# Designs tried in a protein design run: peptides against a protein of PDB entry 3B8E. Part 159

Target 1, 230 residues: chain A of PDB entry 3B8E
Amino acid sequence: PFLIFIIANIPLPLGTVTILCIDLGTDMVPAISLAYEQAESDIMKRQPRNPKTDKLVNEQLISMAYGQIGMIQALGGFFTYFVILAENGFLPIHLLGLRVNWDDRWINDVEDSYGQQWTYEQRKIVEFTCHTPFFVTIVVVQWADLVICKTRRNSVFQQGMKNKILIFGLFEETALAAFLSYCPGMGVALRMYPLKPTWWFCAFPYSLLIFVYDEVRKLIIRRRPGGWVE

## One batch from the design tools (peptide; made by RFdiffusion4, then SolubleMPNN)

Design b1_p23_4_s1 (from b1_p23_4, 19 letters changed)
Fold by OpenDDE base, seed 1:
Structure b1_p23_4_s1 (fold): chain B 230 residues (1-230), chain A 23 residues (1-23)
Amino acid sequence: as target 1 above (230 residues)
Amino acid sequence: DKEELFKKLLELLKKLLELALKL
């Protein structure tokens, strides 16, 4: 999120405080839950063919897979951000380079894509209105990430949802997202304005996409052992 | 294939974005 903010010079899609809430709140319990996942039956039965080469290759491939998933997660957040801004009159093309004028307190006549003028206060309200949905989008996408990370090669349908700690992590993450989205004073304290319930659904296509992507990836790995997709 | 799958995914995301912007 922050890199695209710098490169595209767009209004800030996710505040520093919300980033801290992700790192300390939503990512921590889920990450711990993965440490308690039952080992995949296929991973335990395979003796390492070559402990040095096979470990390095597997670590690199896992790192690439998680990197790709993280990129899809970020794209889901940006999608939600662009939809909200477009609903408020700011088309994505118009947002490019707008940050300087957007963040200037002395400019109270920033025009949207339809020629409507926006005061600094109004712009900050719509910016902060994006923070909560972006955060919630990350949480909803993380549901898929947590579920797919349970296994490396087996389908989630084969492994099942037996990890009670992971299930608890999903509920905790969702409860935190709901708290940050709907608790009075979060707009002042965290610059997170209340979320319309409909915005939770904006993340679902991306969550499903990650899930399908990983299931297809795992299916390819199962069908072509030793391929570069492993 | 990972890179191609990623490219296809990006294209799908782009199409979804375009669809959302038309809404």
Scores: peptide ipSAE 0.000, ipTM 0.181, DockQ to the pose 0.052; fails the geometry check
Fold by OpenDDE base, seed 3:
Structure b1_p23_4_s1 (fold): chain B 230 residues (1-230), chain A 23 residues (1-23)
Amino acid sequence: as target 1 above (230 residues)
Amino acid sequence: DKEELFKKLLELLKKLLELALKL
């Protein structure tokens, strides 16, 4: 998200504080919980990793985590961001290059796509209105990401949901997201304004996509061992 | 507009799923 903010010079879609809440709040317990996941039923049938040739983190894992899943997560967040700004009169094309004027507190006549002038305060309210839905979208997509990360080859339906720490992590990140979204004073403290409950559902299609995509990927791996998808 | 965007997203998801099933 922050890279697109810099490259496209758009209004900030996700605040620095919200990023910290993701990285330090919502992601920690879920990530730790994966260390307690049960081994896949077929793991003992696999050859041991060669420590001289096989890296712990290979290009394929990086491509999966950052290049595929991370991009889908970002797309979900940006979708929500563009919808909110469009509902407030700022079409996606109009946002390109707008950051400089948007962030200038001395400019109080920034026009939207319809010629309506926006004060600095009004613009910041709209910006901060985007932060919470973007954050919640990431959390909802992370549910699917965490679940798919349980296994490399087996379906989640084959592995099951036996890891109680992972289940706790899913509840913890959801509870934290709800707290940050609805607790009084978060608008002032964290620049996160309250979220309409309907916006929680905007991420569900993306979560479902990630889940289905990974289940299909794993199915292909099981049917064609040693393929490029593995 | 939200419903249409949601429908377009679902269609995209369906296409991606279909593509994945063909791979």
Scores: peptide ipSAE 0.000, ipTM 0.215, DockQ to the pose 0.072
Fold by OpenDDE base, seed 4:
Structure b1_p23_4_s1 (fold): chain B 230 residues (1-230), chain A 23 residues (1-23)
Amino acid sequence: as target 1 above (230 residues)
Amino acid sequence: DKEELFKKLLELLKKLLELALKL
């Protein structure tokens, strides 16, 4: 997220405090929950792979898979950001290079894509209105990530949801997202303005995409053991 | 309206979690 903010010079899609809430608040409990996940039923039945050849390939493929999932996650957040700004009159193309004028408190006539002028205060309200949906989008996408990460090869439907700590992590993330989105004073404290509940659904296509992607990946691994997707 | 929609969303999430637990 922050790299695209710098490269594209767009208004800040996600505040530093909200990033910290994701990394420390929403990612920590899930990461711990994965450490307590039961070993896959198939991993324990497989003979140990050749530690010299298979370790490097597996680490690269795991890194690529998580990298791709992380890219889908980021795309989900940015999609939500662009939709909200477009709904407020700022089309994605118009946001390119706008950061300098957007963040200047002395410029009170920044035009949107339709020629409407926006004061600094109005622009900051719209920006802070984007922070909460971006955060919530990340949390909703993380639901899919948590569910898929418990298995490398087996489908989620084959392994089942046996880890109670994982389930607790999903509830904790959701509760934190709800708290940050709707608790009075979060707009002042965290620059997270209250979210329309409808925006929670904006992330669902991306969560589904991650889920489908991982299930397809796992299906390919099961059908072609030792393939380049493994 | 917003609170009711949020409650419905939480209830939906709860149902999805319950469904996921049954799988």
Scores: peptide ipSAE 0.000, ipTM 0.249, DockQ to the pose 0.022
Fold by OpenDDE base, seed 2:
Structure b1_p23_4_s1 (fold): chain B 230 residues (1-230), chain A 23 residues (1-23)
Amino acid sequence: as target 1 above (230 residues)
Amino acid sequence: DKEELFKKLLELLKKLLELALKL
């Protein structure tokens, strides 16, 4: 997110504190839940055929899969960001290079894509209105990530939802997202303004995309053991 | 009073997080 902000010179989609809430708050409990589940399902049942090569391959593949999922999560967040800005009159193309004028408190006549002028205060309200939906989008996409990471090779439908820690993680991250989105004072403290409940659904297509992606990946792994997708 | 206390607590948490990012 921050790299795209610098390269594209767009308004900041996520504040530094919001990024920390993602990295430390929403990712830590899920990661712990997944560590417990991986120990139960896959690692204990497979004798390593070759401990050195199989470990290296598995680490590379986990890294690639998580990297790809992370990119889809970021795309989901940016989609939500661009939708909110477009609803407020700022089309994605118009946002390119706008950051300098957007962040200048002395410029109160920044035009949107329709020629409407926006004051600095109005622009910052819109910017901070994007932070909460972006965060919530990441959390909703993480629901799919938690569910898919439960197994390396088996379908979620085959393994089932038996892990109580995973279920707890899903509720915890959702409760955290609700707390950060609706608790009074979060707009001032975290620059996260209250979210309309309808924006929670903006992430669902991306959660579905991750789910479909992982089920297809797992299907390929099952059909072609030892392939590049493992 | 409760809302003001909550705002102060959140500001403190923000400062702690910002400090943690600088380390």
Scores: peptide ipSAE 0.000, ipTM 0.282, DockQ to the pose 0.018

Design b1_p23_4_s2 (from b1_p23_4, 19 letters changed)
Fold by OpenDDE base, seed 5:
Structure b1_p23_4_s2 (fold): chain B 230 residues (1-230), chain A 23 residues (1-23)
Amino acid sequence: as target 1 above (230 residues)
Amino acid sequence: EKEELFKKLLELLKELLELALKL
């Protein structure tokens, strides 16, 4: 998010506070829950890692986490961001290069794509209105991400949803996201303005995409062991 | 309006919980 904010000079799509709420709030319990996941049925049939040659963090893991899944997450967040701004009169093309004037408190006549002028205060309200739906989009996408992380090779349908701590984590992160989004005073304290419930559903196609993508990947691994996708 | 929104969210969470427990 922040790199695109700098490169494209668009209004800030995700605030620092919302990032901290993800990293320190919603992600901790789900991540810890994976330590309690049952071993895959074939774990003892796999060769042990060679500590001299095999890295704990390999290129495949980085590619999967940051290059593939992380990109789908980012696309989901940016989709939500662009839809909200478009509903407020700012089309995606008009946002390119707008940051300089957007963040200037002395410019109160920034025009949208339809020629409507926006004060600094109005623009900041719209910006902060984007932060909460972006955050919620990440949480909804993280549901799928957490579920796919239960296994390396087996399908989630083969593994099942027996980890009660993981189920608890999914509810905890969602409850926390709801609390941060709708609790009175969060707009003042965290710059997280409440979102319409409809915005929760905007992330569902991306969660489904992550799930389908990973199940297909795992299917390929099972059919062709030792491939670059492993 | 906020209370209705919160109720709808709780219902959605409940449905997701029920779905998760059925899997």
Scores: peptide ipSAE 0.005, ipTM 0.323, DockQ to the pose 0.021
Fold by OpenDDE base, seed 1:
Parts: sequence; C-alpha cells; structure tokens
Structure b1_p23_4_s2 (fold): chain B 230 residues (1-230), chain A 23 residues (1-23)
Amino acid sequence: as target 1 above (230 residues)
Amino acid sequence: EKEELFKKLLELLKELLELALKL
C-alpha cells in the first residue's frame, strides 16, 4: 500500500496506525493458531529437511507469501479504496498525482472528477473513511490466507477445520476489526471512521480468489509432484 | 510461467475493478 502511495502520488490508502492494528492486532492470534494445526496425513512420508542445504524460508515460500498472496491482498485493499473514493466523486484516474494538493492544508478547492470542490477537512474525512474499509478488506482476505496456511499440500477440505484455536483466531480478528470499525471515538483516536456494513463484501471476491488459487495450486502439486508450483 | 500467471491475474483484477467502477 505505502509503496503505491509514493509511486502513484495518490491519497494515503492505509494509515500508519491502521498498519499497526494489522501487524499487532489482527495478525497475531491467527498466526499463533497455526502452531496448533494438525499434521498433514502425509507429513511422515516426506523426507526430513536437510538443515545444511535447505533453508527454512526458501525462494518458493517468499514468492508465494510476498509475491503472490501479498500482492492479491494489496489489490483487494486498493479495490476497496478505489470504490470508496469513486463513490465520493474521485475516479481512480483523477487520484494519480493528486497527493500533493490533497495533503496541502492551504488548498481548500481540490476538485473531484465531477468538479465539486473539497476542503482540506472534507478530504481528510474521506481519506480516513478509506482507511477502515482497507483494513477490514485485509482482515477478510486474511481469513483465506490463514485457512490456506493450514496445509502445504492437502486440500483444506481434506484437512478440515478441526483446529479450534484457528477458529477462535478468525473470530478474534473479525471481532477486533468490527470493534475498531464501529466503536465510538475510533475516528478521533485511530483515524478509523465507521464503515458501511456493505464494505465488508468488497473483500469477498479477493478472499475467494486466494482460496481458489491455493486449492488449485495444491491440486497441481498433488498431481505433479516436483513441479515449478511447489 | 509464474510471471504470465501473475500478469493474467492482474488483468483479471483490473477487469474486476473496471466492472466495479461501472456499477
């Protein structure tokens, strides 16, 4: 998110406080829950890792986590961001290069895509109105990420959802996201303004996409062991 | 092959974005 903010010079899609709420709030319990996941049925049939040659974090894992899944997450967040700004009169094309004028407190006549002028205060309200749905979008996408991380090779349908701690983690992150989104005073304290309940659905296609993508990936791995998809 | 898959995914996401902006 922050890299695209700099490169495209768009209004800030995700605030620093919101990032901290992801990293320290919604991600911790779900991540810990994976330590309690049941072993895959074939784990004992796999060769042990050679600690001298095999890195714990390999290029394939980095490519999967950061290069694929992380990019889909970011795209989901940006989708929600662009939808909200478009609903408020700012089309995506108009946002390119707008950051300088957007963040200037002395410019109170920034025009939207329809020629409506926006004061600095109004622009900051709509910016902060984007932060919460972007955050919620990340949480909803993280549901899929957490679920796909249960296994390396087996389908989630084969593994099942027996990990009660993981289910609790999904509930906790969702409850925290709802609390941060709807608790009075969060707009002042965290610059997280309340979101319409409909904005939760903006993430669902991306969450589904991640889930389907990983299930297809795992299916390919099961059918063609040793392929480039592993 | 991974880059091509990623490009196709980006194209699909772009199409979804364009569809959402038309609604």
Scores: peptide ipSAE 0.000, ipTM 0.197, DockQ to the pose 0.054
Fold by OpenDDE base, seed 4:
Structure b1_p23_4_s2 (fold): chain B 230 residues (1-230), chain A 23 residues (1-23)
Amino acid sequence: as target 1 above (230 residues)
Amino acid sequence: EKEELFKKLLELLKELLELALKL
């Protein structure tokens, strides 16, 4: 998210505080819950990793985590961001290069895509209105990410949802996201303005996409062992 | 228009899911 903010010079999609809430708040318990996942049924049939040749973090894992799933997550967040800004008169093309003027408190006549002028205060309200839905979008796609991380090869349907700690983690991150989004004073404390409940659904297609993509990937791995998809 | 796009996306995802289940 922050890289696109710098490269495209768009208004800030996700605040630093919201990033910290993701990394330290909503992602912590779910990540820990994976340590309690049951081993895949075939794990004892696999040869142990060769510590000399096989890195713990390899290019395939980086490609999967950051290059594939992470990109889908980012696209989900940015989709929500662009939709909110478009609903407020700022089309995506108009946001390119707008950051400098957007963040200048002395410019009170920034025009939207329809020629409406926006004061600094009005722009910051819209920006902070984007932060919460972006955050919630990340949480919703993290549901799928957490579920797909249960297994490397087996389908989630084969593994099942028996990890109670993982289920607890999903509820915890959702409850925390709801708390941060709707608790009075969060707009002042965290610059997280309350979002319409409908914004939670904006992430669902991306969550489903992550899930389907990973299940297809795992299916390919099962059918074609030793492929480039591993 | 957004709702229709969303419905189309859901339909596409459903088709992909059905394809994935058939494979």
Scores: peptide ipSAE 0.000, ipTM 0.211, DockQ to the pose 0.048; fails the geometry check
Fold by OpenDDE base, seed 3:
Structure b1_p23_4_s2 (fold): chain B 230 residues (1-230), chain A 23 residues (1-23)
Amino acid sequence: as target 1 above (230 residues)
Amino acid sequence: EKEELFKKLLELLKELLELALKL
């Protein structure tokens, strides 16, 4: 999110405080829960990692985490962001380069795509209206990400959902997301304005896409061991 | 309409997943 904010000079899609809420709030318990996951049924048939040649973080893991899954997550968040701004009169093409004027408190006549003028205060309300749905979109997509991270090769249906700590993590991140989205005063404290409950469903197609993508990937790995997809 | 489309998408994905598990 923040990289696109800088590169495209668009209004800030996800606030720094909301990013901290993801990194320190919603992601910690789920990430820790993976340490308690049961070993895959075939793990004892695999050779141990060679500490001299095999990196803990390899190019394949980086490509999967940042290049594939992370991109799908970002697309989900940005889709929600562009829809909200378009509903408020700012089409995606008009947002390019708008950041400088958008963030200037002395400019009170920034025009939208329809020629309507927006004060600084009105623009910031719209910006902060985007932060909460973007945040919630990330949380909903992270459900799928967490579930797919349970295994490297086995399907989630083969592994099952036996990790109670992971189930607790999914509940915790969802409850925290709901708290941050709907608790009175969060608009002032965190610049997170309440969202309509319907926005929770906006992320579901992306969450499902990640899940299906990874299940297909794992299926390919099982059918063709030693392929480039591993 | 969006909810119905979403339900249909979920059903389709469930079917694809079931097919993938049978293969």
Scores: peptide ipSAE 0.000, ipTM 0.207, DockQ to the pose 0.033

Design b1_p23_4_s3 (from b1_p23_4, 19 letters changed)
Fold by OpenDDE base, seed 5:
Structure b1_p23_4_s3 (fold): chain B 230 residues (1-230), chain A 23 residues (1-23)
Amino acid sequence: as target 1 above (230 residues)
Amino acid sequence: EDKKKFELLLKLLKELLELALAL
């Protein structure tokens, strides 16, 4: 997210406070919950890792975490961001390079894609209006990410949802997201303005995409062990 | 062009630092 903000010079899609809420709020309990996950049924059929040759963190894991799943998560957030800005008159193409003028307090006549002028205060309201839905989008895609992390090779349907701590983590992150989104005063305290309930659904296609993608990946690994996908 | 990118990066880092200090 932040790299695109820098490279494209677009208005800030995700605030620092919202990032902290993700890293310290929504991710901790889900991550801890994975320690309580049951071992996969085939774990005893796998060869032990050779500590001398097999890295714990390999290029494939980095590719999966950052290059695949992380990119889908980022795309989900940016999709929500661009939709909100488009609804407010700023088409995605018009946002390119706009940051400099957007963040300038002395420029009160920034034009949108339709020629409407926006004051600094109006622009900041719209920017902060994007932060909460972006955050919520990340939480919604994290549901899928957490669920897919339950297993390396087995389908989630084979593993099941027996981990009560993981289920609690999903509810906790969702409740926290709802609290941060709708609690009075969060707009002033955290610059997280309330979002319309409809914005929660913007992330669902991406959450589903992550889930389907990983299930297909795992299916390929099961059918073709030792392939480039493993 | 690289200098402009670097200046922009420095400005962004400064803004981030100011934001972090204002929190």
Scores: peptide ipSAE 0.000, ipTM 0.232, DockQ to the pose 0.032
Fold by OpenDDE base, seed 3:
Structure b1_p23_4_s3 (fold): chain B 230 residues (1-230), chain A 23 residues (1-23)
Amino acid sequence: as target 1 above (230 residues)
Amino acid sequence: EDKKKFELLLKLLKELLELALAL
């Protein structure tokens, strides 16, 4: 999110405080819960990792986490962001390079895609209106990400949902996201304005996409062991 | 109204989770 904000010079899609709420709030308990996951049924058939040659974090893990899943998560958030701005008169093409004028408090006549002028205060309301739905979109996509991270090779349907701490983590992150989105005063404290409940559903196609993508990946690994997908 | 819609959403999410656990 923040890299695209800088490179494309668009209005800030996700605030620094909301990023901290993801990294320290909604993602901590789910991440810890993975330490309590049951071993895969085939784990004892695999050779132990060689600690001298095999890196704990390899290029493939980085590619999967940041290059594939992280990109799908970002696309979900940006989709929500562009829809909200378009509904408020700012088409995606008009947002390119707009940041400089958008963030200038002395410019009160920034035009949208339809020639409507927006004051600094009005622009900041629209910006902060994007932060909460973007945040919620990330949380909803993280449900799928957490579930797919349970296993490397086995399907979630083979592994099952036996980890009670992981289930608790899914409820905790959802409850925290709800609290941050709807608690009175969050607009002032965190610059997170309340979202319409319908915006929670905007992320569901992306969560489903991640889940289907990973199940297909795992299916390929099971059918072709030692392939480039492992 | 928004609170009621949110409570409904949480109920639906719980039901979906229960269905996923039953699968």
Scores: peptide ipSAE 0.000, ipTM 0.307, DockQ to the pose 0.021
Fold by OpenDDE base, seed 4:
Structure b1_p23_4_s3 (fold): chain B 230 residues (1-230), chain A 23 residues (1-23)
Amino acid sequence: as target 1 above (230 residues)
Amino acid sequence: EDKKKFELLLKLLKELLELALAL
């Protein structure tokens, strides 16, 4: 997210506070819950990792985590961001290069895609209105990410949802996201303005995409062991 | 209202696709 903010010079899609809420709040308990996941049924049939040749974090894992899943997550967040800005008159093409003027408090006549002028205060309200839905979008996508991370090879349907701590983590991150989104004073304290409940659904296609993608990936791995997809 | 929202969504998706192809 932040790289696109710099490269495309768009208004800030996700605030620093919201990033901290993801990294320290909503992601921590779910991540810890994976330590309590039941071992895959075939784990004892796998050869031990060679610590000299097999890196704990390999290029495939980096590609999967950052290059594939992380990109889908980012796309989900940006989709929500662009939808909100478009609903407020700022089409995606118009946002390119707009950051400098957007963040200038002395410019009170920034035009949207329809020629409507926006004051600095109005622009910041719209920006902060984007932060909460972007945050919630990441949380909703994290549901799918957490579920797919349960296994490397087995389908989630084969593994099942037996990890009660993981289930608790899903509820905790959702409850925290709801608290941060709707608690009075969060707009002042965290610059997280309340979102319409409908914005929670904007992430669902991306969560489904992640889930389907990973299940297909796992299916390929099961059918063709030792492939480049592994 | 739902139709307008859908049309806006389609327009947005098209613009995002165009942006992605331009990047």
Scores: peptide ipSAE 0.000, ipTM 0.257, DockQ to the pose 0.062
Fold by OpenDDE base, seed 2:
Structure b1_p23_4_s3 (fold): chain B 230 residues (1-230), chain A 23 residues (1-23)
Amino acid sequence: as target 1 above (230 residues)
Amino acid sequence: EDKKKFELLLKLLKELLELALAL
């Protein structure tokens, strides 16, 4: 997200405090919950990893985590961001290069895509209105990410949802996201303004996409062990 | 002019901090 903010010079899609809420809040309990997941049924049939040749973190794992799933997560967040800005008169193409004028407190006549002028205060309200839905979009996408991380090769339907700590993690991150989004004073404390409940659904297509993508990937791995998708 | 330079510096520092946290 922040690289696109710099390169495209768009208004800030995700604030520093919101990033900290993801990394230290909503990611921590779900990540710990994976330590309590049951081993895959075929783990004892796999050859042990050779510690001299097989890195624990390989290029395929980096590609999956950052290059594939991370890109889908970012696309989900940016989709929500662009929809909110478009509803407020700022089309995606108009946001390119706008950051310089957007962040200048002395410019009070920044035009939207329809010629409406926006004061600095109005622009900052819209910017901070984007942070909470972007955050919630990441949390909703993380539901799918957490569920797909249960297994490397087996389908989630084969593994099942027996890990009660993982289920607790899903409820905890959702409750934390709701608390940060709707608790009075969060707009002042965290610059996270309340969002309409309908914005939670903007992430659902991307969560479903991640889930379907990973189930297809796992299906390919099961059919063709040792392929490039593993 | 100095106030504008200081505000720009604070903005750049904030951007660098956000970059470090986003990595």
Scores: peptide ipSAE 0.000, ipTM 0.214, DockQ to the pose 0.035

